# Designs tried in a protein design run: peptides against a protein of PDB entry 2L9B. Part 2

Target 1, 91 residues: chain A of PDB entry 2L9B
Amino acid sequence: ANFLSQKFPELPSGIDVNINMTTPAMMISSELAKKPKEVQLKFLQKFQEWTRAHPEDAVSLLELCPQLSFVTAELLLTNGICKVDDLIPLA
Target 2, 91 residues: chain A of PDB entry 2L9B as posed
Amino acid sequence: ANFLSQKFPELPSGIDVNINMTTPAMMISSELAKKPKEVQLKFLQKFQEWTRAHPEDAASLLELCPQLSFVTAELLLTNGICKVDDLIPLA

## One batch from the design tools (peptide; aimed at target 1 C82)

Design b1_p28_1_s2 (made by RFdiffusion4, then SolubleMPNN; from b1_p28_1, 12 letters changed)
Fold by OpenDDE base, seed 3:
Structure b1_p28_1_s2 (fold): chain B 91 residues (1-91), chain A 28 residues (1-28)
Amino acid sequence: as target 1 above (91 residues)
Amino acid sequence: DEEKLKEEEEEKKKKKEEEEKKLREEFF
């Protein structure tokens, strides 16, 4: 927790999820759906640019926060950038 | 009138598909 906050000071702390009522994936999908498509695409673009500039940090972040991999996949699928078949090799 | 509405929906669908294709080409 402290490492993430120090390395990524602008990273949200996240929220606790009641796994008996919902899954983290469902919560992520719900939060993403609240954002306009333009905001989702801008986020994805900035995340892509950041990943290219900081590949080691990006790997570390995705290892520590696997939910971000789900976010990325969902944004790619819901915005028509990828198809399910494009993600199969990465699963 | 119904034919004109169908043509307008088809044009909107085509424009959306072109935008998604452009986004795909810019992303990869």
Scores: peptide ipSAE 0.035, ipTM 0.395, DockQ to the pose 0.448
OpenDDE base, seeds 1, 2, 4, 5: peptide ipSAE 0.029, 0.031, 0.028, 0.022; ipTM 0.386, 0.390, 0.381, 0.372

Design b1_p28_1_s3 (made by RFdiffusion4, then SolubleMPNN; from b1_p28_1, 13 letters changed)
Fold by OpenDDE base, seed 2:
Structure b1_p28_1_s3 (fold): chain B 91 residues (1-91), chain A 28 residues (1-28)
Amino acid sequence: as target 1 above (91 residues)
Amino acid sequence: SEEEKLKKLEEEKKKKEEEEEKKRKEFF
């Protein structure tokens, strides 16, 4: 949490997920589905560029925010950029 | 003809597969 606030001071606080009503995966999938494909691809592009420029921070971010890994994987799969087999070696 | 329709469908499928493969190659 301290790392995130330090590296991303503009980052808003996350919201809790009521596990009795939904799951994080369901919530993320729903929110992603609201975004047009152009926005999804732009996110992936910017995230990819940032990750290449800041690999150490990227690793730390993804460890602290596993939901972001889920988002990335889903976007890669749903937009046809990756197949499941492409991601297996990375898991 | 049905044969021409089939050929066209196969060509479109092949084109889509090539486009998807291009996307993957560009990403990795």
Scores: peptide ipSAE 0.046, ipTM 0.390, DockQ to the pose 0.506
OpenDDE base, seeds 1, 3, 4, 5: peptide ipSAE 0.039, 0.044, 0.022, 0.025; ipTM 0.380, 0.390, 0.359, 0.366

Design b1_p28_1_s4 (made by RFdiffusion4, then SolubleMPNN; from b1_p28_1, 13 letters changed)
Fold by OpenDDE base, seed 1:
Structure b1_p28_1_s4 (fold): chain B 91 residues (1-91), chain A 28 residues (1-28)
Amino acid sequence: as target 1 above (91 residues)
Amino acid sequence: KEEEERKKRLEEEEKKKKEEEELRKKFF
C-alpha cells in the first residue's frame, strides 16, 4: 500500500492542471489565497506539531508530495513569518 | 487631514510589523 493511502485514506483525488494555461505553483498559490489567514496559520501550526511528533513520516510525506514544501514556503512568506533570505539555505 | 492619514498609515505598518514579529517568534 502507498504511504499516502495508508496514512491519509480520505485524501482528495486532486484536480487536473492544464499545463498550457497554468502551473502547479500558480494553482497552489491561488488555492492558498482563497483560505482565511486564520486557516493558513492553523495549518502551519498543526503541520509543525505533527512534524515534531512524526519526523520520519514528515520526511516521507515531503518526498512523496514535494508540493507541500512549496505550500509551506508560500505560507511562511505571505504571512511575514520569514523572508526569502531565510529559505535560501534550504534550497 | 493629510498628516492624520499619514499617522494612521504609520500605525497600521507598525501594527503589521509587530504581528509579523510575533508570528516569527511563535513558529521559530
Scores: peptide ipSAE 0.054, ipTM 0.456, DockQ to the pose 0.538
OpenDDE base, seeds 2, 3, 4, 5: peptide ipSAE 0.051, 0.047, 0.043, 0.026; ipTM 0.451, 0.431, 0.430, 0.337

Design b1_p28_2_s1 (made by RFdiffusion4, then SolubleMPNN; its pose is not in this set)
Fold by OpenDDE base, seed 4:
Structure b1_p28_2_s1 (fold): chain B 91 residues (1-91), chain A 28 residues (1-28)
Amino acid sequence: as target 1 above (91 residues)
Amino acid sequence: SARLEQAKKNLELMNKKIDEYLEKLKKE
């Protein structure tokens, strides 16, 4: 099973999450989650600001590096901001 | 393309959830 299926068994079947996407994301998220909240805040804030300032580049980045979506998702899940159901579109 | 639309969709979702995350952290 892929990362999401293993961690979130309630996830609907048929959701395919490539291991090459989720494993790096898991590693990044794990390390980032160990940082102070202010560091996590700054990271997300700066990233969001950049995406808004450079929407075309942001889309290209996520197209090329979908792992970033899982990095953010993991942080959001860890902090109880979203539910697994909210992340189905990412998988 | 499908990949492009997915990226756009993901970005929108991420930004929405990041907003919620930032709001939560600011209240802590």
Scores: peptide ipSAE 0.364, ipTM 0.827, DockQ to the pose 0.562
OpenDDE base, seeds 1, 2, 3, 5: peptide ipSAE 0.356, 0.363, 0.356, 0.362; ipTM 0.824, 0.826, 0.823, 0.826

Design b1_p28_8_s3 (made by RFdiffusion4, then SolubleMPNN; its pose is not in this set)
Fold by OpenDDE base, seed 5:
Order: C-alpha cells, then structure tokens, then sequence
Structure b1_p28_8_s3 (fold): chain B 91 residues (1-91), chain A 28 residues (1-28)
C-alpha cells in the first residue's frame, strides 16, 4: 500500500484532477472554503497537531502531495491568520 | 542534491510557518 493508504486508512476515494499543483489545490481550498470558518480552523488545528506529532510523516506527505502547501497557505490567508507578506519566504 | 535539499527545507519551513501563525492567531 502507498503512504497515504497506510497512514490514512479512512481516507475516501479521490477524484481525478488536472495534472498540476495549483488546480488540485484550488479545488481543495474551494471545498474547504464552503465550510464554516469554525470547521476550517479546526481543520488547521488538527493538521497542526498532527504535523507536530509526526514531523517526518508530515514532510513525506507534502512531498507526495505538494498541492497541500498551497492549500495550507490559502487557508491561512482566507481565515486572516497571516498576510501575503508572511508567505514570501516560501515563494 | 542542492535542489532536493532546498525543496526539503521549503517543506519544513512551510510547516513551521503554519504552526507559528496558528499559534500567534490563537494567542490573540
């Protein structure tokens, strides 16, 4: 089994998306943006907790799913957690 | 390679940035 299936056994089946980082990330962000802000914040907090508890797995996840870097940034921006200038070091 | 090392560093920086900003947000 691949990394995602092993680490996230309850992960639902995905759908085909365009072969690039931005489009899939935008789709994910769009779906998340439809949820209440409280849900979005909870998502970030749970992801934060997981990344701190499993830093090596977090790095591997971002390598396998680089679109998540964009999703993370978008969530931070849209929820007013950070500003565009804060993301310059990651550009 | 240098490129691979840079990519790894960027991923780690992204995680650290997220965690830092969330901490700051929650502290307000």
Amino acid sequence: as target 1 above (91 residues)
Amino acid sequence: SAAAAAALAKRKANLELMNEKIDEYLAK
Scores: peptide ipSAE 0.397, ipTM 0.823, DockQ to the pose 0.580
OpenDDE base, seeds 1, 2, 3, 4: peptide ipSAE 0.387, 0.392, 0.389, 0.381; ipTM 0.819, 0.821, 0.818, 0.813

## One batch from the design tools (peptide; made by RFdiffusion4, then SolubleMPNN; aimed at target 1 Q67 L68; its pose is not in this set)

Design b1_p29_4_s2
Fold by OpenDDE base, seed 3:
Structure b1_p29_4_s2 (fold): chain B 91 residues (1-91), chain A 29 residues (1-29)
Amino acid sequence: as target 1 above (91 residues)
Amino acid sequence: MNEQLKRDLLELLRKASKGVQKALKLYYP
């Protein structure tokens, strides 16, 4: 098991995305687009539930893995759940 | 349901702002 699996065993397993810190954002977006919308939404919903149960761990996970912050934002945008204006204050 | 999903995950991103800022650098490696 890798570091993330060991540190966050309760993290929902909803979407398998090949992402790393050296992969450009455009490549991540391309990989996400290959997943069905149903899988994308299910991941967000399970991640939401896990965040409610583990709020501090969820923050730590996204801080440790910036690529996951991007994934979360990208999925919110591409599924029409939020708008670009919602993300601007976070930059 | 999507509205609550929006609120929860945007709040998470806000709290993890350092991760968001680092993620922006993925556009300019």
Scores: peptide ipSAE 0.584, ipTM 0.878, DockQ to the pose 0.635
OpenDDE base, seeds 1, 2, 4, 5: peptide ipSAE 0.573, 0.573, 0.587, 0.573; ipTM 0.880, 0.884, 0.871, 0.884; seed 4 fails the geometry check

